# Ledger of designs, part 15: peptides against a protein of PDB entry 2C5K

Target 1, 91 residues: chain A of PDB entry 2C5K
Amino acid sequence: EDPFQQVVKDTKEQLNRINNYITRHNTAGDDDQEEEIQDILKDVEETIVDLDRSIIVMKRDENEDVSGREAQVKNIKQQLDALKLRFDRRI

## One batch from the design tools (peptide; made by RFdiffusion4, then SolubleMPNN)

Design b1_p12_1_s4 (from b1_p12_1, 7 letters changed)
Fold by OpenDDE base, seed 1:
Structure b1_p12_1_s4 (fold): chain B 91 residues (1-91), chain A 12 residues (1-12)
Amino acid sequence: as target 1 above (91 residues)
Amino acid sequence: SEAVKALREATE
């Protein structure tokens, strides 16, 4: 498996962990894992930057069809945005 | 992670 697909897989696992945390912790700041989840959210944001950069390089250097990879990153961005909204709306 | 490092190295 190439590095791009491995990063996508790892990122989706992080998003799944965040989703499970929100489901079980609908009150903000009431447990010791809150800060760790916030760190994971930021880690995913930074990883998306790396994924986008890799696509730019592929377009520039390899002249390959990147539509599939762009769709994968778009999906991750949509999941992250939805999770951020749910996380921030917790009371 | 190692995967992120590998991805960054490929895009330097």
Scores: peptide ipSAE 0.374, ipTM 0.878, DockQ to the pose 0.836
Fold by OpenDDE base, seed 2:
Structure b1_p12_1_s4 (fold): chain B 91 residues (1-91), chain A 12 residues (1-12)
Amino acid sequence: as target 1 above (91 residues)
Amino acid sequence: SEAVKALREATE
């Protein structure tokens, strides 16, 4: 089984959780789950590094088109950046 | 997670 797609799926679920939290908590520091959400944000950032590395290895070791995987990672990065901006601008 | 560990192992 290809672990790439499972990681993408798990990451998108994490992003969805962050999105829901931000929607419910527009004030910073008023909930005991905020630290956990901050940890998830950092976890996603590190996971993106792993996803990018996997694509680099595929380009090196396999003669396959990686455009689809690159598009998936790009989408995740865009979602993360938007969520980080929303999270950080909370009062 | 297990998936991330598997991904890292596959990219060694």
Scores: peptide ipSAE 0.373, ipTM 0.877, DockQ to the pose 0.819
Fold by OpenDDE base, seed 5:
Order: structure tokens, then sequence, then C-alpha cells
Structure b1_p12_1_s4 (fold): chain B 91 residues (1-91), chain A 12 residues (1-12)
């Protein structure tokens, strides 16, 4: 059982939810769910740490090509950073 | 989530 891909999938779903929220709520503080969205953003950040750790362990213990997984995590990080910027720039 | 928990436990 490899939980990495499931975590990636779940994380992308979280990012999608955040994206949809930002699209519908372009004004800060106008919805009761904003705090929940902030929590999800932080959850994704922590999840990325876990994903990175898994890659480090895979490099160390499995000696397999991790380039694909690194690319996946990089993509998630880029999406998160973009969403954070959009979220924080809401007026 | 269960997946995150499993991932974390596997990397500890």
Amino acid sequence: as target 1 above (91 residues)
Amino acid sequence: SEAVKALREATE
C-alpha cells in the first residue's frame, strides 16, 4: 500500500476547494467559512512537509527514481503559493 | 486523514 498518491489526490481536492472559495469570495471576511479555508491552507502546508519527508525516505531506503513524485509535490507547492497569494490579496 | 496518517507513520 502506497499512500503517497492518495495524499496527493486529497491535497489537490483541497486546493480545488480553496480555489472555488476564492473565486466566489473575492472580499475578505465576508463569509463564515473563511476561517475554515485558512485552516485548510495550513493543513495543505503541513501535508506538503509529510510528502517531502516521504520522498526523502524513498530516496534513502528504496533507491528508486523519485523525480516523478518530486514533480508532483512541486506542482502542489506552486498551486498552494498561488492560492495563498490570491487569498491574502482579497480586499 | 487516514492517508496522511499512513504516510506520516511510514516516514517516521
Scores: peptide ipSAE 0.375, ipTM 0.877, DockQ to the pose 0.765
Fold by OpenDDE base, seed 3:
Structure b1_p12_1_s4 (fold): chain B 91 residues (1-91), chain A 12 residues (1-12)
Amino acid sequence: as target 1 above (91 residues)
Amino acid sequence: SEAVKALREATE
């Protein structure tokens, strides 16, 4: 059991959910789910902070190779940034 | 989530 990998998996599933929502709702404020999606976006942002902290601790306390985990978090950040841009650009 | 909680437990 690796909490880091489980968090990454769960976060990616959240991002996929958001992506699907944006695809189906290209107009801002057209349904009552938008606030929930905004909350999920914020949850992902906060989760990324936890992921980054865990990497810092791993480098400090365990001195393990974290390059793979850093790449995973980088990918999540890229997905989040793209989704935030698409979400905010909805008319 | 439970996974996030477990992750934070191992993080200073």
Scores: peptide ipSAE 0.375, ipTM 0.878, DockQ to the pose 0.770

Design b1_p12_2_s1 (from b1_p12_2, 7 letters changed)
Fold by OpenDDE base, seed 4:
Order: sequence, then C-alpha cells, then structure tokens
Structure b1_p12_2_s1 (fold): chain B 91 residues (1-91), chain A 12 residues (1-12)
Amino acid sequence: as target 1 above (91 residues)
Amino acid sequence: MSAVEKYKELLE
C-alpha cells in the first residue's frame, strides 16, 4: 500500500477516536483518557506537518500529481481544526 | 512497518 495513504488512514482513525471521545466527555479533565487524547491531538498535528512535507518532496518530481494528496491533507486539517475547537471549548 | 518507517518512506 502507498505509505501516504496508510498514514492518512491512521490519522483519520485517530481523528475518529478524538471525535468519539469528545462526544462521550463534554467536561474537561474528568477522565483518565484526557491526557492521551491531548497527546493524540498533538500527534495528528505533527503528522499533518509530515504529510505536507511529503507533498513538497513529491512536487520535486513533475511527473507526480499531488492534487489528490493535497486535498486529502486539507480535509484532515479541517477535521482537526473542528475537533480542536470542540475539545478546547469543553468546560 | 512502523509509523516511523512509514514517515521515512514518505519523505524519501
């Protein structure tokens, strides 16, 4: 499998876990998993940076179409931003 | 393949 797609898949699974957690825990700091979820958020942020870097590397080869990958990363960024807003605004 | 290895392949 394309390692890019595998990373994207893993990232989406992480985002899904975060989403599920927020749905179940609308109060901040009331669960032992809180810190782990915060760590996952940071991991996703770092992964997005790496994905962007990978696209830049791909662009060095003019024979590779990166538009699809750029769209995927953009989608992940949008999902992360939405989840961060929800997570950070919990009381 | 580890996540680290996957990232390495992405950036090669």
Scores: peptide ipSAE 0.124, ipTM 0.749, DockQ to the pose 0.172
Fold by OpenDDE base, seed 2:
Structure b1_p12_2_s1 (fold): chain B 91 residues (1-91), chain A 12 residues (1-12)
Amino acid sequence: as target 1 above (91 residues)
Amino acid sequence: MSAVEKYKELLE
């Protein structure tokens, strides 16, 4: 079991949910789920911080190659940034 | 502790 990969998987599922919501709701504040989506966005943001920290720990304490994990986190960050922009620009 | 354990503690 790799808990890092489990967290990544869960995060990607959250991002997918956000993406689907934005696609269906181009107007801000028109749905009672919007607050929940905002909370998920924040949760993902915090999770990314934790993932980065985990990578730092692995580099420091285990001297293990973490390039693959870094790439995964980078991808998640890019997805989050794009979704945040789309979410905030809704009218 | 293992890397897995360290990771878990970090996320708590």
Scores: peptide ipSAE 0.096, ipTM 0.725, DockQ to the pose 0.156
Fold by OpenDDE base, seed 1:
Structure b1_p12_2_s1 (fold): chain B 91 residues (1-91), chain A 12 residues (1-12)
Amino acid sequence: as target 1 above (91 residues)
Amino acid sequence: MSAVEKYKELLE
């Protein structure tokens, strides 16, 4: 399997876990797992940086089509941003 | 190593 796609898949699973947590926990600071969720958010952010770097490297190869990968990373970024806003808005 | 870790290693 393409390592890029595997990382994307793992990242999307992490985002899904965060989404489920936010749905179940609309109050901040009252759950012992909140710090773990915050760590996952940071891990996703760092992973996105690495994905972007990989695309930059691919663009140096004239035979590589990066448009599809760029779209995937853009989608992940949008999901992360939305989840961060929801997480921070919790009372 | 996880898939993420392996991928990061390739980027270094």
Scores: peptide ipSAE 0.123, ipTM 0.746, DockQ to the pose 0.236
Fold by OpenDDE base, seed 3:
Structure b1_p12_2_s1 (fold): chain B 91 residues (1-91), chain A 12 residues (1-12)
Amino acid sequence: as target 1 above (91 residues)
Amino acid sequence: MSAVEKYKELLE
């Protein structure tokens, strides 16, 4: 299996967990899991940075078409940004 | 070690 694709898959699962949490908890600071969700958000952010770095290396060293991987990372970034806005807007 | 952790290690 492609390690890049496995990381993408794991990241998607993390995003789904965050989405489900926000849906169930529309009030900030009222749940013991909130800190864990914040940690997951930061983990996803860090993972995206690493995925971008891997694409840069792939362009430089492997000379392979990275358009598909770039699209996948773009999609993850869009999902994360949307979830961050929803999470931060909770009252 | 998770796949994510292994991948991050490779990028370091």
Scores: peptide ipSAE 0.124, ipTM 0.747, DockQ to the pose 0.227

Design b1_p12_2_s2 (from b1_p12_2, 8 letters changed)
Fold by OpenDDE base, seed 2:
Structure b1_p12_2_s2 (fold): chain B 91 residues (1-91), chain A 12 residues (1-12)
Amino acid sequence: as target 1 above (91 residues)
Amino acid sequence: MSAVEKYEELLK
């Protein structure tokens, strides 16, 4: 088991949940789950920081190509940024 | 494993 890939998978599932929520709730504050979704957004943001740190550690401690992992994290960042924008712009 | 354990393994 690769813990990096497991964390990436979990993060993508969280992003998917957020996406589904935004699709169904285009009005801010109209659902009692909104606070939970906000918490998930923050959790994902913090997870991305941890993923980046793990890559830095790998670069330092191991002579291994990390470009693949960097690309995965970049993709997650892009998804998060898009979702944050959509979430914040709800009326 | 717990989330904490996952991160511990992730960060080595």
Scores: peptide ipSAE 0.113, ipTM 0.742, DockQ to the pose 0.178
Fold by OpenDDE base, seed 3:
Structure b1_p12_2_s2 (fold): chain B 91 residues (1-91), chain A 12 residues (1-12)
Amino acid sequence: as target 1 above (91 residues)
Amino acid sequence: MSAVEKYEELLK
């Protein structure tokens, strides 16, 4: 198993949970899970930083093609940014 | 080695 792919998979599941929460809770601060969702958002942000670091190491030490991994991380970043906007715009 | 341990090794 590729640990990079496992982390990507776990991150996608976290993003999916956040998406579902936003869909069900369009008012900010009215649910006990609000803080947990905020924590998950921060966890995903940190994970993206780690994934980028891993790609840098892969380029440096393994000399493997990282284009596929870069595309995956880019996709995760785009999804996170969209969810953050939706989350912050809740009234 | 767990996936987490392998990932940490990758980040070194």
Scores: peptide ipSAE 0.107, ipTM 0.733, DockQ to the pose 0.177
Fold by OpenDDE base, seed 4:
Structure b1_p12_2_s2 (fold): chain B 91 residues (1-91), chain A 12 residues (1-12)
Amino acid sequence: as target 1 above (91 residues)
Amino acid sequence: MSAVEKYEELLK
């Protein structure tokens, strides 16, 4: 499998876990998983940076179409931003 | 591949 797609898949699974956690825990710091979820959020942020870097590397080869990958990363960024807003605003 | 190896492949 394309390692880019595998990373994207893994990232989306992480985002899904975060989403599910927020749905179950609308109060900040109320269970032992809170810190782990915060760590996952940071991991996703770092992964997005790496995905962007990988696209830049791909662009060095003019024969590679990166538009699809750019769209995927954009989608992940949008999902992360939405989840961060929800997570950070919990009381 | 490990996660690290996957990232290495991405950023080669």
Scores: peptide ipSAE 0.114, ipTM 0.746, DockQ to the pose 0.170
Fold by OpenDDE base, seed 1:
Parts: structure tokens; sequence; C-alpha cells
Structure b1_p12_2_s2 (fold): chain B 91 residues (1-91), chain A 12 residues (1-12)
């Protein structure tokens, strides 16, 4: 299996968990899992950095098309940004 | 495969 796609899949599953948590917990600081969710958010951010680096490496190979991977990472970034805004807006 | 191994393969 393509390790890039596996990492993307794992990242999307993490984002899904965060989304579900926000839906169930609209009050900040009242749940013992909140710190774990914050850690997951940071893990996703670091994973995106790694994905971007991998694309830079791929661009050094003239025979590889990276446009599809760039679109996937862009989508993940958009999802993360939206979730961060929702998470920070909780009362 | 561990996450570390996956990242290593990503970076070739």
Amino acid sequence: as target 1 above (91 residues)
Amino acid sequence: MSAVEKYEELLK
C-alpha cells in the first residue's frame, strides 16, 4: 500500500474523532478527554508538515505527478482549520 | 507498520 495514502487515511480518521468530540462537547474544560483531543490536534498538524515535506521530495522526480497529493493535503488542512475554529469557539 | 516507518517511507 502507498504509505502516503495510509497516512492520509489515518489523519482523516483523527479529524473525524475530533469532529465527533466537538459535536458531543460544546463546553470547554468539563471533560477529562479534552487534553487528549488537544494532543490529537497537534499530532495532525505535525503530520501535515510531514506530508508537505514528502511532496517537496517527490517534486524532485520529474516523472512523478504531485498535483493529486497536493489537493489531498490542501483538503486536510482545510478540515483541520475548520475544526480548530470550532474547538476554540466552545464556551 | 509503525507511524515512524510510514513517515520514513514518505520522505524516501
Scores: peptide ipSAE 0.115, ipTM 0.748, DockQ to the pose 0.175

Design b1_p12_2_s3 (from b1_p12_2, 8 letters changed)
Fold by OpenDDE base, seed 4:
Structure b1_p12_2_s3 (fold): chain B 91 residues (1-91), chain A 12 residues (1-12)
Amino acid sequence: as target 1 above (91 residues)
Amino acid sequence: MSAVEKELEKLL
């Protein structure tokens, strides 16, 4: 069991679901789903912070090679940023 | 707790 990889996977899947929603809803709405998506995006941001913290802990306490995990977090950040841009540019 | 939160508790 690797909880780090599980969190990474779940986060990416969550972003993918939102991306699919945007595809189906390419105009900004004023409904509960739009607000929920904003909340989820904030939750993802917090998750990324926690992932970064976990990497710091692993470096400090276990002295493990975390380069792969750092790259994964970077990838999630890029995915989030791209999604936010897509979400925010809707009219 | 969300599934993500549950797994994060194992990391921190």
Scores: peptide ipSAE 0.085, ipTM 0.715, DockQ to the pose 0.266
Fold by OpenDDE base, seed 2:
Structure b1_p12_2_s3 (fold): chain B 91 residues (1-91), chain A 12 residues (1-12)
Amino acid sequence: as target 1 above (91 residues)
Amino acid sequence: MSAVEKELEKLL
């Protein structure tokens, strides 16, 4: 098992859950769930930072091609940005 | 500790 791929998978699944929540809650609320979503989005941001750091370490220490991993992180960043936009644009 | 946090500890 590859822990990098596991983190990527889990992160994408979290973002998908948030996306589904936003679909069901197209108006901004002031409940515990809304606050939890904000917290999860922040946690995902920190996870992405750690993923980027792991890639830097792999490039330095493993001398392996990390282009695939960089593309995966880029995809997660794009997914996060799209969700932030959806979340913030709710009335 | 979340599952993600546990896996990150293996990476870093």
Scores: peptide ipSAE 0.086, ipTM 0.715, DockQ to the pose 0.265
Fold by OpenDDE base, seed 3:
Structure b1_p12_2_s3 (fold): chain B 91 residues (1-91), chain A 12 residues (1-12)
Amino acid sequence: as target 1 above (91 residues)
Amino acid sequence: MSAVEKELEKLL
């Protein structure tokens, strides 16, 4: 598996794990786990930035068709946004 | 370094 696909896969799996946690913890808490989730979400945001940068590099340096990779990153962004909404709406 | 960080180093 190429590094791009591996990062995409790992990121989606991480978001799925957080989503499952929220399902089990439907009320907002003030504990270390809630803070850890916030940290992970921030790390995912940084990962997405790096994925976007890699696409820019591929367009510039390799002149490769990146449409498929752009769609994958868009999907991860949508998953992240949905998860953030779910996380923040908890009472 | 996390597995994700290691793979990102290969991309950039």
Scores: peptide ipSAE 0.083, ipTM 0.713, DockQ to the pose 0.265
Fold by OpenDDE base, seed 1:
Structure b1_p12_2_s3 (fold): chain B 91 residues (1-91), chain A 12 residues (1-12)
Amino acid sequence: as target 1 above (91 residues)
Amino acid sequence: MSAVEKELEKLL
């Protein structure tokens, strides 16, 4: 498995863990765990930026078909956005 | 460094 796929996999797993946490904690809290989740979501956003950068580099330097990788990043973005909405809508 | 950070270093 190449580094790109590993990052994609790890990112999706991290988002899934947060999703499971929200399921168990459907009420917004003011504790360290809630703040940690917010930090993780920011880290995921930065990871997505880096994934996009890697695709740009591959297009430029390797002239490879990156359509599959672009679709994967799009999927992660959608997962992140859905999770953020779920997190923010908690009472 | 996290596992994710280590793999990102290989991409960029």
Scores: peptide ipSAE 0.085, ipTM 0.715, DockQ to the pose 0.264

Design b1_p12_2_s4 (from b1_p12_2, 9 letters changed)
Fold by OpenDDE base, seed 4:
Structure b1_p12_2_s4 (fold): chain B 91 residues (1-91), chain A 12 residues (1-12)
Amino acid sequence: as target 1 above (91 residues)
Amino acid sequence: MSAIEKEAEKLK
């Protein structure tokens, strides 16, 4: 089992759930879960930082090929950015 | 504890 891949998977699932939430709640501040969603978005952002740090450690300490992991983190960042844009554009 | 550390602990 690879903890890194599990975190990546969990993060993507969280983002997908939030994306679905936005679809159902296209108005900002109209739901009691709005603050929780914002907190989850922040948690995802912090998780991405942790993933980046883990890659740095793997490159430095293990000299492992991290290209695939870097691409995965990049993809999650792009997904998060797109989601944030969608979330913030709600009225 | 980071998310990765938490998952690593779960996988032990």
Scores: peptide ipSAE 0.048, ipTM 0.657, DockQ to the pose 0.809
Fold by OpenDDE base, seed 3:
Structure b1_p12_2_s4 (fold): chain B 91 residues (1-91), chain A 12 residues (1-12)
Amino acid sequence: as target 1 above (91 residues)
Amino acid sequence: MSAIEKEAEKLK
C-alpha cells in the first residue's frame, strides 16, 4: 500500500461526496449539512497542501520521478476549484 | 497529524 495513493483516493471520494451534495442542494443555507460540507472543503484544501509538500520532499530527498504524482494532485486541485466555484455560486 | 501522516502510521 502507498500512503500517497491512499490519500489521493480518499480525497477524490470526498470530492465526489461534495459534488453529489451540491447537485442536490442548489440553494445556499437550506440544509444543516452545509457547515459539514464547508468543513470537508477546507479539509481537502489542507490535504492538497500536504500532498504538494510530500512531492517536494520526494524530489529533494529521493530524486524520484514525481511527474505522475504531480499530475494526480493537479487533477484534484482542478476538481476542488470547480466544486468551490459551484458551491459559492449557489443562491 | 496530517492525512498523509495518518495513513503512513497505519502502515507501520
Scores: peptide ipSAE 0.078, ipTM 0.675, DockQ to the pose 0.808
Fold by OpenDDE base, seed 2:
Structure b1_p12_2_s4 (fold): chain B 91 residues (1-91), chain A 12 residues (1-12)
Amino acid sequence: as target 1 above (91 residues)
Amino acid sequence: MSAIEKEAEKLK
């Protein structure tokens, strides 16, 4: 029960939902869920900021190796960036 | 409340 890992898991699930939505909807603004997906994108973006801050705090306050957590956040960032690009390119 | 804070609260 690591809160950090739970947030990472939840974020990945949100990214998967966005990915599935983009796959089904290559036209922008033609679905009632469009705004919800936009909100989720913003939520994920903000969550990543929180995750980064948490790692900074852990590095400062704990002598634990955070490399694994940094790698997880990096992976999430890469997924988000790819999805944002795909989402914005829809016409 | 951040996502991490929310999750941390649930796990208390």
Scores: peptide ipSAE 0.085, ipTM 0.680, DockQ to the pose 0.821
Fold by OpenDDE base, seed 1:
Structure b1_p12_2_s4 (fold): chain B 91 residues (1-91), chain A 12 residues (1-12)
Amino acid sequence: as target 1 above (91 residues)
Amino acid sequence: MSAIEKEAEKLK
């Protein structure tokens, strides 16, 4: 597995862990891990930026077909956005 | 190092 695919895999696993946390903690601010979860969400956002940058570099320098990688990043973005909505709507 | 750079280094 190449570094790009490993990062994609790790990111999706992190998002799944956060999703499970939200399911178990449907009230905002009542757990000591709440701030840590917010930090992880921010880290995922930054990772997605890095993935997008890597695609730009591959298109520019290697002239590779990146359509598959673009679809993967799009999927992660959608997963993150859905997770943020669930996180923010907690009472 | 970015996440992708870290993974790239691990694979060297």
Scores: peptide ipSAE 0.046, ipTM 0.655, DockQ to the pose 0.842

Design b1_p12_3_s1 (from b1_p12_3, 8 letters changed)
Fold by OpenDDE base, seed 5:
Structure b1_p12_3_s1 (fold): chain B 91 residues (1-91), chain A 12 residues (1-12)
Amino acid sequence: as target 1 above (91 residues)
Amino acid sequence: SSIEELRKATEE
C-alpha cells in the first residue's frame, strides 16, 4: 500500500479514537488522557498538511487525477472539524 | 513510518 493511503487509514483511526473518547468523557479536564487527545487532534491537523502537500506534488510532477485523494482529505477535514467542535463544547 | 515516507516523497 502506498504511503498516502496508509496515512489516511492511520488518521481515520486516530479520529475514531477521539470520537470514542468524547463519548466516554463529556466533561473537560477530568481524565489523564485529556492532553493526549488534544495532542492527537493537533497531530491530525499536521498530517492533513502533509497529505495536502503530497497531492500538490502529485499534480505538479505526475499530472495524475488526484480527485480521489482530494475527496479523502476533504472527508478527514470534515471529520476533524466536527470532532474539534464536539471536543470544545464539553463542559 | 508511513507519515515519514509521505513526507520524504514530498520534500521537493
Scores: peptide ipSAE 0.503, ipTM 0.895, DockQ to the pose 0.760
Fold by OpenDDE base, seed 3:
Structure b1_p12_3_s1 (fold): chain B 91 residues (1-91), chain A 12 residues (1-12)
Amino acid sequence: as target 1 above (91 residues)
Amino acid sequence: SSIEELRKATEE
């Protein structure tokens, strides 16, 4: 499988893990894994930058339709933003 | 890894 699709798959699995953690830990600072979850959130942010760059390069060098990949990245960004909001709003 | 391959492909 191409690296882009594998990275998307791995990122979605990370987002799912974060979602499950937030569901089980509705209060901030009550678990030793919270720092790890914060690190994963930052890793996903950095991965999104890499995904966006790959789309830019594909537009430039391959002249292929990237609308499908753009939609995938947009979906990941939306999920990340929602999770960050939920994570930061925990009391 | 897939992420490393993706980064390598986007260096230029």
Scores: peptide ipSAE 0.499, ipTM 0.894, DockQ to the pose 0.734
Fold by OpenDDE base, seed 1:
Structure b1_p12_3_s1 (fold): chain B 91 residues (1-91), chain A 12 residues (1-12)
Amino acid sequence: as target 1 above (91 residues)
Amino acid sequence: SSIEELRKATEE
């Protein structure tokens, strides 16, 4: 499996962990793992930048259709945005 | 790691 697809897979696993945490901890600031979850959210944001850069390089260096990869990154961004909203809205 | 490989490929 190429690095792009592996990174996508790893990122989706991180998003799933965040989703599960939010479900179990709908109150902010009362759990020792909350800071770790915040760090994971930031890590995912940085990973998305790397994924986008890889697509730009593919467009430049390889005359290859990147539409599929763009759709994958778009999906990850949508999931992240939804999770960030849910995480920030916890009381 | 996969993320390191991805970053390496995008250095240029």
Scores: peptide ipSAE 0.500, ipTM 0.895, DockQ to the pose 0.738
Fold by OpenDDE base, seed 2:
Structure b1_p12_3_s1 (fold): chain B 91 residues (1-91), chain A 12 residues (1-12)
Amino acid sequence: as target 1 above (91 residues)
Amino acid sequence: SSIEELRKATEE
């Protein structure tokens, strides 16, 4: 029921889908799903912005330790960066 | 959706 955690979960599922796609398609532009995967990459980028904003608001309004949430977002960013690199380097 | 809820909560 925590929107933050649900968004994190959904984002990780998206990243997993991208990872599986890259594994199956190491050649660029030869599959009908490639455009959809590119869209998902952009969606994840925008979602990360929303997650970061939520942490800022939580720091401001909740006066609670947000280190755990920051670590989760950091992990997602690292996964995204790695996937973007792999996706862009496909031949 | 969860993302919509998150965005709504962070309108600032």
Scores: peptide ipSAE 0.500, ipTM 0.895, DockQ to the pose 0.714

Design b1_p12_3_s2 (from b1_p12_3, 8 letters changed)
Fold by OpenDDE base, seed 3:
Structure b1_p12_3_s2 (fold): chain B 91 residues (1-91), chain A 12 residues (1-12)
Amino acid sequence: as target 1 above (91 residues)
Amino acid sequence: SSVEELRKATEK
């Protein structure tokens, strides 16, 4: 398994954890884990930068079809944005 | 970590 797919898998697991947390905690500041969830959100955001860079290098140096990887990263970005919105809109 | 390995692979 290439590092890209492993990172995608790990990121999906992080997104799932965040989703579950938001579902259980619709009130901001009511749990000790909230700060940790905020950190995970930032970690995912930084990981996306690494994923994008890997695609850029692959496209430049390997002349390989990267459409599949681009779609995966796009999906992760969309999920992250949705989770950020839900997290920030909690009362 | 996997992200570290990805970064290394990107540096090639």
Scores: peptide ipSAE 0.395, ipTM 0.873, DockQ to the pose 0.909
Fold by OpenDDE base, seed 1:
Structure b1_p12_3_s2 (fold): chain B 91 residues (1-91), chain A 12 residues (1-12)
Amino acid sequence: as target 1 above (91 residues)
Amino acid sequence: SSVEELRKATEK
């Protein structure tokens, strides 16, 4: 498994943890783990930048179809955006 | 880490 796919897998696990946290904690600021979850959200954002950069380099240096990787990153971005919205709208 | 390995590969 190449680094790209491993990063995608790890990122999806982080998103899953965030999703589970939101479902268990619908009130903002009442749990000691909330700050850690906020940090994970930021880590995912930064990881997406790395994923996008890797695709750009792959397009430049390797004459390979990157549409599959682009779709994977798009899916992660959609998940992150949805989770951020849910996290921010907690009472 | 896997992220570090990805970054290194991107430094091309």
Scores: peptide ipSAE 0.398, ipTM 0.874, DockQ to the pose 0.861
Fold by OpenDDE base, seed 5:
Structure b1_p12_3_s2 (fold): chain B 91 residues (1-91), chain A 12 residues (1-12)
Amino acid sequence: as target 1 above (91 residues)
Amino acid sequence: SSVEELRKATEK
């Protein structure tokens, strides 16, 4: 499979896990997984950088239409931002 | 990992 699509898939699964965690734990710092979830949030952030880099290279070296990939990354960024807000607003 | 594979593809 295309490495880009596999990374997108894995990232969306990470976001889904975070979403489920927030649903189960709406109080900050009350669970042993809190730090792990925070790490996953940061991992997703770093992965987005890698996704963006891959798109830049594809634009530059292959002169290929990357609109679809850009839309996928945009969607991931939107999901991440929403989850960050929900995570940080927990009391 | 998938991220590692992506990096490899990106660096070409």
Scores: peptide ipSAE 0.400, ipTM 0.874, DockQ to the pose 0.913
Fold by OpenDDE base, seed 2:
Parts: sequence; structure tokens; C-alpha cells
Structure b1_p12_3_s2 (fold): chain B 91 residues (1-91), chain A 12 residues (1-12)
Amino acid sequence: as target 1 above (91 residues)
Amino acid sequence: SSVEELRKATEK
């Protein structure tokens, strides 16, 4: 039972939802769900902050290698950035 | 929520 891994999993599911939405809606503002998707994007951003903070605390308080967790967060950030770009570029 | 649990764990 690792809250970090659960949050990562949940975040990836959110990113997947956003990806599917963008694929289905290449026109901005033509769907009632768009505002919800925008909210999810912001939620993911905030969650990444929490993930990063957790890694900082782990590095401070635990004598364990955090490189794996850092790689996971990096991957999430890359996915988010790509989705944000695609979302914003919709006509 | 999982996020809340993560935050709690980070408060140390």
C-alpha cells in the first residue's frame, strides 16, 4: 500500500482520459466536457507538485534510492506537457 | 483520497 504509486496510477489514468478527449475533440469549445478536461489538466499539475514534494521528503528522511520515483514523475511531466500543447493548439 | 494520503505522508 504505497500512496505514491497509487497517485501515479491515478494521474496516468487522468492523462489517458485527456488524451482520449483531445483525440475526439480537435475543435476547442464545442463540447460540454471541455471545462472538466481543463480542470483535470490543472489537477494533474497540482498533483505533480505533491509527487515532487513527497520525493524531496523521502530523500531527506529515508536512506533509499528515489531515482525510480523521479523517473516516474518525469514521465508524467512529459506526458502532461505534450497534452497541454495539443490541447492548446486545438482550433 | 490517495492524494490526501500522499500529502499526509509528506508532512513529516
Scores: peptide ipSAE 0.397, ipTM 0.873, DockQ to the pose 0.815

